# Ledger of designs, part 26: peptides against a protein of PDB entry 7SID

Target 1, 151 residues: chain A of PDB entry 7SID
Amino acid sequence: LHMYLMLLKELPGEEYPLPMEDVLELLKPLSNVCSLYRRDQDVCKTILNHVLHVVKNLGQSNMDSENTRDAQGQFLTVIGAFWHLTKERKYIFSVRMALVNCLKTLLEADPYSKWAILNVMGKDFPVNEVFTQFLADNHHQVRMLAAESIN

## One batch from the design tools (peptide; made by RFdiffusion4, then SolubleMPNN)

Design b1_p12_1_s2 (from b1_p12_1, 5 letters changed)
Fold by OpenDDE base, seed 2:
Structure b1_p12_1_s2 (fold): chain B 151 residues (1-151), chain A 12 residues (1-12)
Amino acid sequence: as target 1 above (151 residues)
Amino acid sequence: SELEEMLQRLLS
C-alpha cells in the first residue's frame, strides 16, 4: 500500500499525460486503497491531491476507447465515495478542498457532465450538480474554492 | 461488480 501511494505521488502532470493503459493500471487498486484509508484524513487528502493528475489525463484522452471508459468508471467510483462520506461529515475541510479540486478539474474537462457522473448507491449525480453543493460548505475556504470555479 | 463491492466497503 505504501508503495502504491508513492507511485501516485510520482504521476506526471498534465503536460506529460500517461498512456491510458498506464492510467488504468494505476487506478485498479485505488478503490481498495481508499477503502483501507477512508478514516485517515491525511492519507485521504494525499490521495485526492495526487489523483488530480489522473483527472487531467482523463480529460485529455479519447473518450471512445474501452480503457478510457474503464478508467473513468474506476476514478468516478472513488470520487463518488469521497463525496458521499463528505455529505456524512466524515472529512475535515482540507480533505474537502482536495475533493473540490478534483471536481473542478472534472468540470473543466466535462462542463456538462456528459461522462462525469457520480453513481452512488444506484443513483446518478452529475458532477456539475454535486459541485454546487460546495458553494454552501461550512468552511469559508471550501466555499471560496468552489466559487472560483464559476468565474 | 468488483468496483461496486469496493464502493460498499468504502461507504460502510
Scores: peptide ipSAE 0.037, ipTM 0.711, DockQ to the pose 0.867
Fold by OpenDDE base, seed 1:
Structure b1_p12_1_s2 (fold): chain B 151 residues (1-151), chain A 12 residues (1-12)
Amino acid sequence: as target 1 above (151 residues)
Amino acid sequence: SELEEMLQRLLS
Protein backbone atom coordinates (compact mmCIF):
# COMPACT_ATOMS: atom_id res chain seq x y z
CA LEU B 1 0.00 0.00 0.00
CA HIS B 2 2.69 2.49 0.97
CA MET B 3 4.58 2.06 -2.27
CA TYR B 4 1.42 2.38 -4.32
CA LEU B 5 0.37 5.54 -2.50
CA MET B 6 3.81 7.01 -3.05
CA LEU B 7 3.54 6.34 -6.77
CA LEU B 8 0.18 8.10 -6.90
CA LYS B 9 1.54 11.00 -4.86
CA GLU B 10 4.45 11.53 -7.21
CA LEU B 11 2.31 11.73 -10.34
CA PRO B 12 2.91 14.89 -12.37
CA GLY B 13 0.14 17.43 -12.48
CA GLU B 14 -1.69 18.92 -15.42
CA GLU B 15 1.53 20.42 -16.77
CA TYR B 16 3.09 17.02 -17.41
CA PRO B 17 0.42 14.45 -18.28
CA LEU B 18 1.42 10.81 -18.34
CA PRO B 19 0.94 8.59 -21.36
CA MET B 20 -2.44 6.92 -21.11
CA GLU B 21 -0.75 3.52 -21.04
CA ASP B 22 0.98 4.50 -17.81
CA VAL B 23 -2.27 5.79 -16.35
CA LEU B 24 -3.88 2.44 -17.06
CA GLU B 25 -1.10 0.60 -15.26
CA LEU B 26 -1.53 2.81 -12.22
CA LEU B 27 -5.29 2.24 -12.19
CA LYS B 28 -5.08 -1.56 -12.31
CA PRO B 29 -4.51 -2.11 -8.57
CA LEU B 30 -6.70 0.81 -7.50
CA SER B 31 -9.97 -1.10 -7.22
CA ASN B 32 -8.41 -3.80 -5.06
CA VAL B 33 -6.72 -1.25 -2.81
CA CYS B 34 -9.93 0.72 -2.37
CA SER B 35 -11.91 -2.43 -1.61
CA LEU B 36 -9.38 -3.70 0.91
CA TYR B 37 -9.17 -0.40 2.80
CA ARG B 38 -12.74 0.84 2.29
CA ARG B 39 -13.30 1.01 6.06
CA ASP B 40 -10.06 2.88 6.80
CA GLN B 41 -10.98 6.56 6.65
CA ASP B 42 -7.39 7.81 6.58
CA VAL B 43 -6.39 5.52 3.74
CA CYS B 44 -9.49 6.43 1.74
CA LYS B 45 -8.78 10.13 2.22
CA THR B 46 -5.19 9.65 1.08
CA ILE B 47 -6.24 7.67 -1.98
CA LEU B 48 -8.81 10.27 -3.02
CA ASN B 49 -6.30 13.08 -2.58
CA HIS B 50 -3.72 11.31 -4.72
CA VAL B 51 -6.04 10.28 -7.54
CA LEU B 52 -6.67 13.97 -8.24
CA HIS B 53 -3.61 13.77 -10.48
CA VAL B 54 -5.20 10.89 -12.37
CA VAL B 55 -8.23 13.04 -13.10
CA LYS B 56 -5.98 15.79 -14.43
CA ASN B 57 -4.21 13.32 -16.69
CA LEU B 58 -7.50 11.96 -18.02
CA GLY B 59 -8.68 15.46 -18.87
CA GLN B 60 -5.57 16.25 -20.91
CA SER B 61 -5.61 13.08 -23.03
CA ASN B 62 -7.15 12.20 -26.37
CA MET B 63 -10.72 11.53 -25.38
CA ASP B 64 -11.38 9.43 -28.47
CA SER B 65 -8.78 6.75 -27.80
CA GLU B 66 -9.71 3.31 -26.57
CA ASN B 67 -7.16 3.54 -23.77
CA THR B 68 -8.68 6.80 -22.57
CA ARG B 69 -12.15 5.27 -22.41
CA ASP B 70 -10.77 2.28 -20.54
CA ALA B 71 -8.96 4.47 -18.01
CA GLN B 72 -12.01 6.68 -17.56
CA GLY B 73 -14.20 3.66 -16.94
CA GLN B 74 -11.90 2.18 -14.32
CA PHE B 75 -11.50 5.48 -12.52
CA LEU B 76 -15.19 6.40 -12.59
CA THR B 77 -16.16 3.03 -11.16
CA VAL B 78 -14.03 3.68 -8.09
CA ILE B 79 -15.34 7.23 -7.68
CA GLY B 80 -18.87 5.93 -8.07
CA ALA B 81 -18.27 3.38 -5.35
CA PHE B 82 -16.98 6.05 -2.96
CA TRP B 83 -20.00 8.20 -3.75
CA HIS B 84 -22.36 5.29 -3.18
CA LEU B 85 -20.82 4.51 0.21
CA THR B 86 -20.98 8.21 1.06
CA LYS B 87 -24.73 8.10 0.50
CA GLU B 88 -24.82 5.21 2.96
CA ARG B 89 -22.99 7.40 5.51
CA LYS B 90 -19.88 5.26 5.54
CA TYR B 91 -17.35 8.10 5.37
CA ILE B 92 -16.48 11.00 7.67
CA PHE B 93 -16.42 14.59 6.44
CA SER B 94 -12.70 14.63 5.62
CA VAL B 95 -13.16 11.76 3.17
CA ARG B 96 -16.19 13.47 1.67
CA MET B 97 -14.12 16.64 1.26
CA ALA B 98 -11.57 14.68 -0.74
CA LEU B 99 -14.32 13.14 -2.84
CA VAL B 100 -15.81 16.57 -3.59
CA ASN B 101 -12.39 17.73 -4.75
CA CYS B 102 -12.24 14.77 -7.13
CA LEU B 103 -15.69 15.60 -8.47
CA LYS B 104 -14.72 19.26 -8.81
CA THR B 105 -11.66 18.30 -10.83
CA LEU B 106 -13.80 16.07 -13.04
CA LEU B 107 -16.15 18.97 -13.70
CA GLU B 108 -13.23 21.21 -14.59
CA ALA B 109 -12.11 18.63 -17.15
CA ASP B 110 -15.63 17.81 -18.34
CA PRO B 111 -18.08 20.59 -17.41
CA TYR B 112 -20.97 19.03 -19.31
CA SER B 113 -20.40 15.46 -18.07
CA LYS B 114 -19.88 14.06 -21.54
CA TRP B 115 -17.72 11.25 -20.16
CA ALA B 116 -17.77 11.97 -16.41
CA ILE B 117 -20.73 9.75 -15.58
CA LEU B 118 -20.90 7.52 -12.52
CA ASN B 119 -22.52 4.14 -12.99
CA VAL B 120 -23.86 2.83 -9.69
CA MET B 121 -26.09 -0.22 -9.40
CA GLY B 122 -26.67 -0.18 -13.14
CA LYS B 123 -27.78 3.46 -13.26
CA ASP B 124 -25.93 6.42 -14.76
CA PHE B 125 -25.39 9.59 -12.76
CA PRO B 126 -23.72 12.57 -14.46
CA VAL B 127 -21.10 14.12 -12.18
CA ASN B 128 -22.59 17.60 -12.58
CA GLU B 129 -25.81 16.30 -11.03
CA VAL B 130 -24.01 14.27 -8.37
CA PHE B 131 -21.91 17.26 -7.35
CA THR B 132 -24.88 19.46 -6.46
CA GLN B 133 -26.00 16.92 -3.85
CA PHE B 134 -23.06 17.92 -1.66
CA LEU B 135 -24.60 21.37 -1.27
CA ALA B 136 -26.89 19.67 1.23
CA ASP B 137 -24.15 17.74 3.07
CA ASN B 138 -24.50 17.52 6.86
CA HIS B 139 -21.04 19.01 7.45
CA HIS B 140 -20.60 22.76 6.92
CA GLN B 141 -17.13 22.48 5.39
CA VAL B 142 -18.38 20.06 2.75
CA ARG B 143 -21.27 22.37 1.90
CA MET B 144 -18.93 25.34 1.69
CA LEU B 145 -16.48 23.54 -0.58
CA ALA B 146 -19.29 22.48 -2.90
CA ALA B 147 -20.79 25.97 -2.95
CA GLU B 148 -17.47 27.67 -3.65
CA SER B 149 -16.79 25.29 -6.52
CA ILE B 150 -19.88 26.31 -8.48
CA ASN B 151 -19.33 30.06 -8.21
CA SER A 1 -20.38 -5.34 0.66
CA GLU A 2 -21.89 -3.26 -2.12
CA LEU A 3 -18.48 -1.78 -2.89
CA GLU A 4 -17.01 -5.25 -3.25
CA GLU A 5 -19.82 -6.25 -5.57
CA MET A 6 -19.31 -3.20 -7.75
CA LEU A 7 -15.57 -3.75 -7.88
CA GLN A 8 -16.02 -7.44 -8.59
CA ARG A 9 -18.09 -6.61 -11.66
CA LEU A 10 -15.28 -4.36 -12.85
CA LEU A 11 -12.65 -7.00 -12.26
CA SER A 12 -14.64 -9.79 -13.91
Scores: peptide ipSAE 0.038, ipTM 0.706, DockQ to the pose 0.154
Fold by OpenDDE base, seed 4:
Structure b1_p12_1_s2 (fold): chain B 151 residues (1-151), chain A 12 residues (1-12)
Amino acid sequence: as target 1 above (151 residues)
Amino acid sequence: SELEEMLQRLLS
């Protein structure tokens, strides 16, 4: 886990994106890792903080390529799962804050939610719609973080 | 698929 998290953390930013093939390799174990540690708040927070780099890489890629769509799908699956569990009140505020940061970064890359759509239980939820729900979060810091994107 | 199975575990 530690080594995997370090790899996610070391992903280059928007100036020097990784080849999509490399991004896909990093995403392959992500769902499994998230599933294994879904009840560990600290690990979930760390994962969500580190996958911010993945979002930045995805936003710099050709959206029409098969590999890009595949990577986007794998990433959105994980984000959708975290959001779903958030709706079920499974995560503390610090994890929700990390999720909001991911959603914020997604909106920066895809302001109109053309590809940033969460599919959960067979239903589609545009990230912009999902994001606004955190403006009414029970924790003040989560609301404040969400509001930063709108102001 | 394997991914769907992983998702099922994560969402449970």
Scores: peptide ipSAE 0.035, ipTM 0.697, DockQ to the pose 0.692
Fold by OpenDDE base, seed 3:
Structure b1_p12_1_s2 (fold): chain B 151 residues (1-151), chain A 12 residues (1-12)
Amino acid sequence: as target 1 above (151 residues)
Amino acid sequence: SELEEMLQRLLS
C-alpha cells in the first residue's frame, strides 16, 4: 500500500499528462486497493486526493480510443463505489470532500457528463446530477466546497 | 460486465 500511494503521490498533474498506457497500468490495481481499504477513512481520503491526477489525465486523452474507454470505466467504477458508500453514510466528511474534488475535476473535463456517468447497481448517474447532491450534504464544509465548485 | 464486477468487488 505504501509504495502504491507513494507512486500516486508522485504522479505528474495536468501540467505533465501521462500516456494512457501508463494511466491504465496505475488503474489496474486501484480497485483492489480501494476494496481492501474501503473501511479505512484515512487511506480512502489519501487515495481520492491522489487520483485527481488520473482525472486530469483522462480529460486530456483521446476519447475515441479503446484504452481511454477502458481507463474511464475502471476509474468511474472506483468513483461510483465511493459515491455509493457515501450514500450509505460510510464515509466521514473529509473523505466526502476529497470525492467532491474528484467530481469537480470530472465536470471540468466533461461538463455535460457525456462519458462521466456512474453506473451503480445497473443504474446510470451522470456526474453533474451526482455532484448537485453534495450541495445538500450534512456537513457545512462539504456543502461549501460543492457550492464553490459551481461558481 | 467487467465494470459491474469490479464495482461489486469494491462494495463487497
Scores: peptide ipSAE 0.040, ipTM 0.731, DockQ to the pose 0.879

Design b1_p12_1_s3 (from b1_p12_1, 6 letters changed)
Fold by OpenDDE base, seed 4:
Structure b1_p12_1_s3 (fold): chain B 151 residues (1-151), chain A 12 residues (1-12)
Amino acid sequence: as target 1 above (151 residues)
Amino acid sequence: SELDEMLQKLLS
């Protein structure tokens, strides 16, 4: 786990995106890792913080590539799962803050939610719609983080 | 779909 997390952490930003093939390789174990540690708040927070680098890579990639769509889908599946579990009140504020940062980064990459759409249980939820829900989060720090993203 | 299966795994 720690080695995998370090690989995610060391991903280059939007200025120097990795080849999409490399991004896909890094995303392959992500769902399994998230599933395994879904009940560990600290691990989930760390994962969400590190996958911000993946979003930055996805935002600078060729949108017409099959690999890009695949990578986006795998990433959005994970984000959708975390969001769903958040709706189920499974995560503390620090994890929700990390999720908000991911959603913020997604909106920066796709302001109109053309591809940033969470499909959860067969239903589509545009990230901009999902994001606004955190403006009413029970924890003040989560609300503040969400609010600064809007302004 | 594959993505749906992955989601179900995360939610299980």
Scores: peptide ipSAE 0.045, ipTM 0.753, DockQ to the pose 0.891
Fold by OpenDDE base, seed 2:
Structure b1_p12_1_s3 (fold): chain B 151 residues (1-151), chain A 12 residues (1-12)
Amino acid sequence: as target 1 above (151 residues)
Amino acid sequence: SELDEMLQKLLS
């Protein structure tokens, strides 16, 4: 886990995007890691914070690439899972904060949710619609983060 | 689907 998290943390950001092939390799273990540590709030928070770099890479890539679509799909699967568990009140505010940051970054890259769509249980949820739900979050810091992300 | 499988794992 530690080594994997370090790799995620050290991912080049918006300034130096990685080849999509490399992004895919890093995303492959992600779902398994998330599943394994889904009950660990600190690990989940750390994962969500680190994958912000991945979101930035995805937003700058050519949307016509098969690898891009694959990477987007794998990433959105994880975000969808975290969102779903958030709806089930499984995560504390700090994890939700990290999730909102991911959603914010997605919206910056895809404001109209052309590709940023969460498919959960066979239903599609555009990220822009999902994001508005955090404006009514029970924790004031989550609401504030969501609100400032709109402006 | 892959999502369904992961959700099943996450919800377990």
Scores: peptide ipSAE 0.046, ipTM 0.725, DockQ to the pose 0.693; fails the geometry check
Fold by OpenDDE base, seed 5:
Formats: sequence, structure tokens, C-alpha cells
Structure b1_p12_1_s3 (fold): chain B 151 residues (1-151), chain A 12 residues (1-12)
Amino acid sequence: as target 1 above (151 residues)
Amino acid sequence: SELDEMLQKLLS
């Protein structure tokens, strides 16, 4: 786990996007890691903070390639899982804030949710619609972060 | 649990 988290942390930012092939290799173990540590708030927060680089990378990429679609799908599956568990009230506010930051980055790249769509239990949820739900979050800092992200 | 089963479906 720690080695994997280190790799995520050391990824270059938005200014230097990785080749999609490298992103895809990084995403392959992500779902398993998230599943294994889904009950650990600190690990989940760390993962969400680190994958911000991946979100920024995906947002700048050409979405026409097979690898891009594959990477997009794997990433959105993980985000969808975190969102689903958030709706089940499984995560504290600090984890939810990290998730909002991920969603914000997706909206910056895809304001109309053309590709940023979460599929949960066979149903599609556009990120722009998902994002508005955090405006009504129980924690004031989460609401504030969501509001600032829209403006 | 039911939640675990749902999560497994999501991550499968």
C-alpha cells in the first residue's frame, strides 16, 4: 500500500500530463486498493488527494483512444464507489472534501458531463448533477467548498 | 454485508 501511495504522490501535476498508457497501468490496481481499504478514512483521504493528478491528466487527454476510454472507465468506477459510500454516510467530512475536489477537477475539464458520468448499480449519474448534492452536505466546510467550486 | 456486496459489484 505505502509503495503504491508513494507512486501516486509522485505523479506529475496538470502541467506535465503522463502518457495515457502510463495512466492506465497506474489505475489497474487502484480499484483493489480502494476496495481493501474502504473502511480506513485516512487511507481513503490520501488516495483521493493523490488521484487529483490522475483526474487532471484525464481531463487534458484526447478521449478518442481505446486506452483513454479504458482509463476513464476505471477511474470513474472508483469515484462512483466513493460517491456511493458517501451517500451511505460512510465517510467523514475530510474524505468528502477530497472527493469534492476530484469532482471539481472533472467539472473543470467537462462542465456539461459529456464523459464524466458515474455508473452506479447500472444507473448513470452525470457528475454535474452529483456535484450539486454536496451543496446540501451536513458539514459547513463541505458546503463551502462545493459552493466555491461552482462560482 | 449488503453494502460489501454492492461495492463488489461496483468494483468488479
Scores: peptide ipSAE 0.042, ipTM 0.724, DockQ to the pose 0.131
Fold by OpenDDE base, seed 1:
Structure b1_p12_1_s3 (fold): chain B 151 residues (1-151), chain A 12 residues (1-12)
Amino acid sequence: as target 1 above (151 residues)
Amino acid sequence: SELDEMLQKLLS
């Protein structure tokens, strides 16, 4: 786990995007890691903070590429799972804050939700619709973060 | 779907 988290942390920022093939390799273990540590709030927060760089890479890539679509699918699967568990009240505010930041970054990369759509339990949820739900979050910091992102 | 399988793992 720690080695994997270190690799995620070392992802270049928006100024130096990784080749999509490298992004795919980093995403492959992600779902399993998230599943294994779903009850560890600190690990989940760390994962969500690090995958922000993945969103930045996806936003700068050729959206017509098969590899891009594959990477988007794998990433959105994880985000959808975190969102679903958030609805089930499984995560504390600090994890929800990290999730909101991921959603914010997705909206910055795809303001019109062309590809940023969460498919949960067979239903599609555009990220913009998902994002607005955090305006009613029980924790004031989560509400504030969501509100600041809209304004 | 892949997402449904992931959710099942997370909710187990």
Scores: peptide ipSAE 0.088, ipTM 0.784, DockQ to the pose 0.685; fails the geometry check

Design b1_p12_1_s4 (from b1_p12_1, 4 letters changed)
Fold by OpenDDE base, seed 4:
Structure b1_p12_1_s4 (fold): chain B 151 residues (1-151), chain A 12 residues (1-12)
Amino acid sequence: as target 1 above (151 residues)
Amino acid sequence: SELEEQLERLLS
């Protein structure tokens, strides 16, 4: 876990995008790690903070290649899981804030949710629609963060 | 929960 988190932390952001092949390699363990530690708030927060770089990297990809779609799909699966568990009140506010930051970055890259669509339990949820839910979050800091993202 | 198990399968 620590080694993986270190790799996520050190990966370049949107200023220096990684080759898609490298992104895919980094994403391969992600689902498993998230699944194993889904109940650990600190680990989830750390993961979400680190994957911001992945979001920024994916957002720069204007290529409609198989690798791009694969990377986007793998990433969105993870984000969808975090979002769904958030709806089930599984995460504290700090984790939700990290998730909002991820969603904000996705919206910046794909404002109209052309590809940023969360598929959870066989149902599609465009990120632009998902994001509005955090405007009504129970925690004031989460609401504030979400509101600031719109303005 | 059942939901958590389903999500775990999605991530596996």
Scores: peptide ipSAE 0.041, ipTM 0.723, DockQ to the pose 0.138
Fold by OpenDDE base, seed 5:
Structure b1_p12_1_s4 (fold): chain B 151 residues (1-151), chain A 12 residues (1-12)
Amino acid sequence: as target 1 above (151 residues)
Amino acid sequence: SELEEQLERLLS
């Protein structure tokens, strides 16, 4: 886990995107790590904070590539799982704030949710539609972060 | 797939 988190942390920013092949290699263990630590709030928060770099890389990539679509699908499925568990009140506010930051970054890259769509339990949920739900979050800091992203 | 199985566990 430590080594994987370090790799996520050391990813270059939006201005220096990685080749999509490297992004795919990084995403391969992500679902396993998230599944193993889904009940650990601190680990989930750390993962969500670090995958912001993945979101930035995906946003700068050519979406016509098969590898890009594969990476997008794997990443969005994981984000969808975190969102689903958030609706079930499984995560504390700090984890939800990290998730909102991921969703915010996705909307910056895809404001109209052309590709940023969460598929959960066989249903499609555009990220812009999902994002508005956090305006009514029970925690004031989550509501403020969501409102800041829209305004 | 193994990926789908792990994601199902995450959703449950």
Scores: peptide ipSAE 0.043, ipTM 0.729, DockQ to the pose 0.638
Fold by OpenDDE base, seed 1:
Structure b1_p12_1_s4 (fold): chain B 151 residues (1-151), chain A 12 residues (1-12)
Amino acid sequence: as target 1 above (151 residues)
Amino acid sequence: SELEEQLERLLS
């Protein structure tokens, strides 16, 4: 876990995007790591903070390539899972803050949710619709972050 | 994915 988190942390942002092939390799263990540590709030927060760079890389790539679609799918599966567990009240506010930042970054890369669609339990949820739900979050800082992101 | 499978179990 430690080594993997370090790799995520050191991932360059949009200034130096990685080849999509490298992004795919980085994403391969992500679902397993998230699943294994889904009950660990600190690990989940750390993961969500680090995968912000993955979103930036995805947004700077050719959206028409098969590798891009594959990477997007793997990433969105993880984000969708965190969102779903948030709805089940499994995560504290600091984890939800990190999730909102991920969703915000997705909207910046894909404002019209052309590819940023969360598939949870066989249903599709565009990120722009998912994001607005955090305006009604129980924690004031989460609501504030969501509101500031819209303006 | 493994994560999706875990989520499905939680809902069952």
Scores: peptide ipSAE 0.048, ipTM 0.725, DockQ to the pose 0.243
Fold by OpenDDE base, seed 2:
Structure b1_p12_1_s4 (fold): chain B 151 residues (1-151), chain A 12 residues (1-12)
Amino acid sequence: as target 1 above (151 residues)
Amino acid sequence: SELEEQLERLLS
């Protein structure tokens, strides 16, 4: 886990996007790692904070590439899972903050949710629709962070 | 995906 998180942390952001092939290599184990540690709040927060760089890379990629679609799918699956568990009140506010940051970055890259769509249990949820739910979050800091994205 | 499947099992 530590080695993987270190690799995610070192991923270049929007200023220097990686080839999609390299992004895919980093995303391959992500779903498994998240599955193993989905009940660990600290690990989940750390993962969500580190994958922000992945979102930035995905937003600047060629949308017609098969690798891009694959990477987007793998990433959105993880985000969808975290969102689903958030709705079930399984995550503390600090994890929700990290998730909102991911969703915010997704909206910046895809404001109309053309590709940023969460598929959870066979249903599609556009990120712009999902994001509005955090405006009514129980924690004031989460609401504040969500509200900042509207301005 | 594996994560989705595991979550579905958890919710069942």
Scores: peptide ipSAE 0.049, ipTM 0.728, DockQ to the pose 0.256

Design b1_p12_2_s1 (from b1_p12_2, 8 letters changed)
Fold by OpenDDE base, seed 4:
Structure b1_p12_2_s1 (fold): chain B 151 residues (1-151), chain A 12 residues (1-12)
Amino acid sequence: as target 1 above (151 residues)
Amino acid sequence: SEFEKLIQESLK
C-alpha cells in the first residue's frame, strides 16, 4: 500500500502529464486498493488526495484515444464508488472534502460533464449534477468547500 | 460489499 501511495503522490501535475501508458499502469491496482481499504477513512482520504494528479492528467489527454477512454473509465468507476458510499454515509467529512476536490478538478477539466459521468448501479450521474449535492452536505466545511468551487 | 459490487460490474 505505502509503495503504491508513494507512486500516486509522485505523479506530475497538469502542466507535466504522464504518458497514458503510465497512467493506465497506475490505475490498474487502484480499484483493488480502494476496495480493500474502503473502511479505512485515513487511507481513503490519502488516496483521494493523491488521485487529484490522475484527474489532472486525464484532463490533458486526448479523449479520442482508446487508452484515454480506458483510463477514464477506470478512474470514474472508483470516484463513482466513493460517491455512492458517501451517499450511504460511509465516510467522514474529511474524506468527503477530498472527494469534493476530485469532483472540482473534474469539472475544471470538463465543465459540462461531457465525459465526466459517474455510472453507479447502472445509472449515469453527470459530475456537475453530483457536485451540487455537496452544497447540502451535513458538515459545514464540506458545504463551504463546495460553495467556494461554484464561484 | 457495495464497493466491491460496483467494481465487479465495471469489469464486465
Scores: peptide ipSAE 0.051, ipTM 0.727, DockQ to the pose 0.637
Fold by OpenDDE base, seed 3:
Structure b1_p12_2_s1 (fold): chain B 151 residues (1-151), chain A 12 residues (1-12)
Amino acid sequence: as target 1 above (151 residues)
Amino acid sequence: SEFEKLIQESLK
């Protein structure tokens, strides 16, 4: 875990996009890591903060390639899982803050939610619709972050 | 799907 988190932390952002092949290799173990540490709030927060780099990389890539679609699917699976568990009140505010930042970055890359769609229990939820729900979050800092993102 | 697997693991 430590090495994986360090790798995520050191990834370049939008200024230095990674090849999609590297993004795919990085995303492959991510769902397993998230599942294994799903109950560790600090690890989940750290993961969500670090995957911001991946979101920025996805926004810089050709969205028509199979590799890009695969990367999108891998990433959206993880975000969808975190959102689903958030709806079930599994995460504290600091994790939800990190999730909102991920959703904000997704909207910056895909303002119309053309590809940024969460599929949960067989139903599609565009990220823009998901994001608005955090405006009514129980924690004031989460609401403030969500409001700041749209203003 | 991978999503369902992750959710199932999260519930354990």
Scores: peptide ipSAE 0.065, ipTM 0.754, DockQ to the pose 0.135; fails the geometry check
Fold by OpenDDE base, seed 5:
Structure b1_p12_2_s1 (fold): chain B 151 residues (1-151), chain A 12 residues (1-12)
Amino acid sequence: as target 1 above (151 residues)
Amino acid sequence: SEFEKLIQESLK
């Protein structure tokens, strides 16, 4: 876990996207890591904070290639899982804050949710519609972050 | 787990 988190933390920002092949290699263990530590709030928060770099890389990439679609699908599957568990009240506010930041970054790259769509249990949920739900979050800081992200 | 079930459903 420690080595994996270090790799995520050291990823370049939005201005310096990684080759899609490198993104795919980083995404391969992601679902397993998230599943293993799904009950650890601190680890989940850290993972979500670090995968912001992955979101930024996906947003800067050409979406026409098969590898891009594959990486996009793998990432959105994980985000969809975190969102689903959030709806089931499994995560504290700090984890939800990190998730909102991920969703915000997705909306910046895809404001109309053309590709940023969460598939959960066979149903599609555009991120722009998912994001508005956090305006009614029970924690005031989450609501404030969501409201700030819209403006 | 719920997470694993969700992943499996999403991969279908």
Scores: peptide ipSAE 0.060, ipTM 0.744, DockQ to the pose 0.757
Fold by OpenDDE base, seed 1:
Structure b1_p12_2_s1 (fold): chain B 151 residues (1-151), chain A 12 residues (1-12)
Amino acid sequence: as target 1 above (151 residues)
Amino acid sequence: SEFEKLIQESLK
């Protein structure tokens, strides 16, 4: 875990985008790591904070390539899972804050949700629609973050 | 787990 988190932390992001092939390799273990530590709030928060750089890399790549679609799919699967568990009240506000930041970054890269669509239990949920739900979050800081992102 | 089930469903 520590080694993987270190790799995620050191991802340059938008200023220095990685080749999509490298992004794919980084994403391969992500779902397993998230699943294993899904009950650890601190680990989940850390993961969500680090994968912000992955979103930035995806936005700077060739959106028409097969590798890009593959990377997007793997990433969105994890985000969708975190969102689903959030709806089941599994995460504290700090984790939800990190998730909102991920969704915000996705919307910045894809404002019209052309590719930023969460598939949860066989149903598609555009990120722009998912994002607005956090305006009604129980925690004031989460609501404020969501509201500020719209302006 | 629910998370694992969700991952598997999303990968189909």
Scores: peptide ipSAE 0.058, ipTM 0.743, DockQ to the pose 0.726

Design b1_p12_2_s2 (from b1_p12_2, 6 letters changed)
Fold by OpenDDE base, seed 1:
Structure b1_p12_2_s2 (fold): chain B 151 residues (1-151), chain A 12 residues (1-12)
Amino acid sequence: as target 1 above (151 residues)
Amino acid sequence: SEFQQLIEEASK
């Protein structure tokens, strides 16, 4: 876990996007890692904070490539799972804050949710619609973060 | 993914 988290932490930002092939390699173990530590709030927060760089990379890539679609799918599956557990009140506010930041970054890359769609329990949820739900979050900091992104 | 599948199964 620690080695994987270190790799995610070292991802470059928007100014230096990674090749999509490298992004795919980093995403491959992500679902398994998240699943294993889904009940650990600190680990989940750390993962969500680090994958922000992945979202930035996805937004800078050619969306028509097969590799891009594959990477988007793997990433969105993880975000969808975190969102689902959030709805079930499984995560504390700090994890939800990190999730909102991921959703915010997705909206910056795809404002109209052309590809940013969460598939959960066999249903599709556009990220722009999912994001607005955090305006009614029980924690004031989460509501504020969500509101700031819309203004 | 395995993560998504586990969550879906837990919700049944």
Scores: peptide ipSAE 0.251, ipTM 0.842, DockQ to the pose 0.190
Fold by OpenDDE base, seed 4:
Structure b1_p12_2_s2 (fold): chain B 151 residues (1-151), chain A 12 residues (1-12)
Amino acid sequence: as target 1 above (151 residues)
Amino acid sequence: SEFQQLIEEASK
């Protein structure tokens, strides 16, 4: 876990996107790692903070390529799972704030939710629709973060 | 995906 998290932390910024092949390699273990540590609030927060760089890379890629669709799918699966558990009240506010930042970054890359759609329990939820739900979050800091992100 | 399935199962 430590080595993987360190690798995620060292991802280049938006100005220097990774090749899609490298993004795919980084995403391959992500689902398993998130699943394994889904009950660890600190690890989940760290993962969500680090994958912000992945979102930025995905937004700069050609959406028509198979590799891009694959990477987007793998990432959205993870985000969808975190959102699902959030609705189940499984995460503290700090994890939810990290999730909101991920959703914000997705909306910056895809404002109209053309590809940023969460599939949870067989249903599709556009990220812009999902994002607005955090305006009614129980924690004031989460509400504030969500409100500031759309203004 | 596997992760979503596992999460769904774990939330039951």
Scores: peptide ipSAE 0.235, ipTM 0.834, DockQ to the pose 0.169
Fold by OpenDDE base, seed 2:
Structure b1_p12_2_s2 (fold): chain B 151 residues (1-151), chain A 12 residues (1-12)
Amino acid sequence: as target 1 above (151 residues)
Amino acid sequence: SEFQQLIEEASK
């Protein structure tokens, strides 16, 4: 886990995007790692904070390639899972803050949710619709983060 | 993914 998290941490952001092939290699173990630690708040927070760089890389790529679609799908699956558990009140505010930051970055890359769609329980949820739900979050810092992201 | 599937199954 530590080695993987370090790799995610060192991933370049929007300023210096990696080739999509490299992004895919980093995403391959992500779902497995998240599934193992989905009940650990600190690990989940750390993962979500680090994958912000992945979102930035995805936003800078040409979205018509197979590799891009694959990377987007793998990432959105993880975000969808975190969102699902958030709705089930399984995560503390600090994890939700990290999730909102991911969603914000997704909306910056895809404002109209053309590809940023969460598929959970067989249903599609555009990220722009998902994001608005955090405006009513129980924690004031989460609400504030969501609100300032719109402005 | 396996993560998504596990979450979906756990929510049932």
Scores: peptide ipSAE 0.245, ipTM 0.840, DockQ to the pose 0.187
Fold by OpenDDE base, seed 3:
Structure b1_p12_2_s2 (fold): chain B 151 residues (1-151), chain A 12 residues (1-12)
Amino acid sequence: as target 1 above (151 residues)
Amino acid sequence: SEFQQLIEEASK
């Protein structure tokens, strides 16, 4: 886990995108890691903070290839899972704030939610629709973060 | 995915 988290942390941001092949390799174990530590609030927060780099890399990809769709799908699956548990009130505010930052970055990359769509329990949820729900979050800091993202 | 399935089960 620690080695994987360190690798995610060291990923370059939007200014220095990685090849899609590298992104795919990093995403392969992500679902398993998240699933294993889904009940650990601190680990989930750390993961969400670090995968921001992945979102930025996905946003910089101008290629409509199978690899791009695969990478987007794997990432969105993880985000969808975290969002689902958030709706079930399984995560504290600090984890939700990290999730909002991920959603914000997705919206910056895909403002019209062309590919940024969460599929949960067989239903599609555009990220812009999902993001709006955090404006009504029970925690004031989460609401503030969401509101700042709109302005 | 397996992760989503586990999450859905955990949320019940």
Scores: peptide ipSAE 0.242, ipTM 0.841, DockQ to the pose 0.165

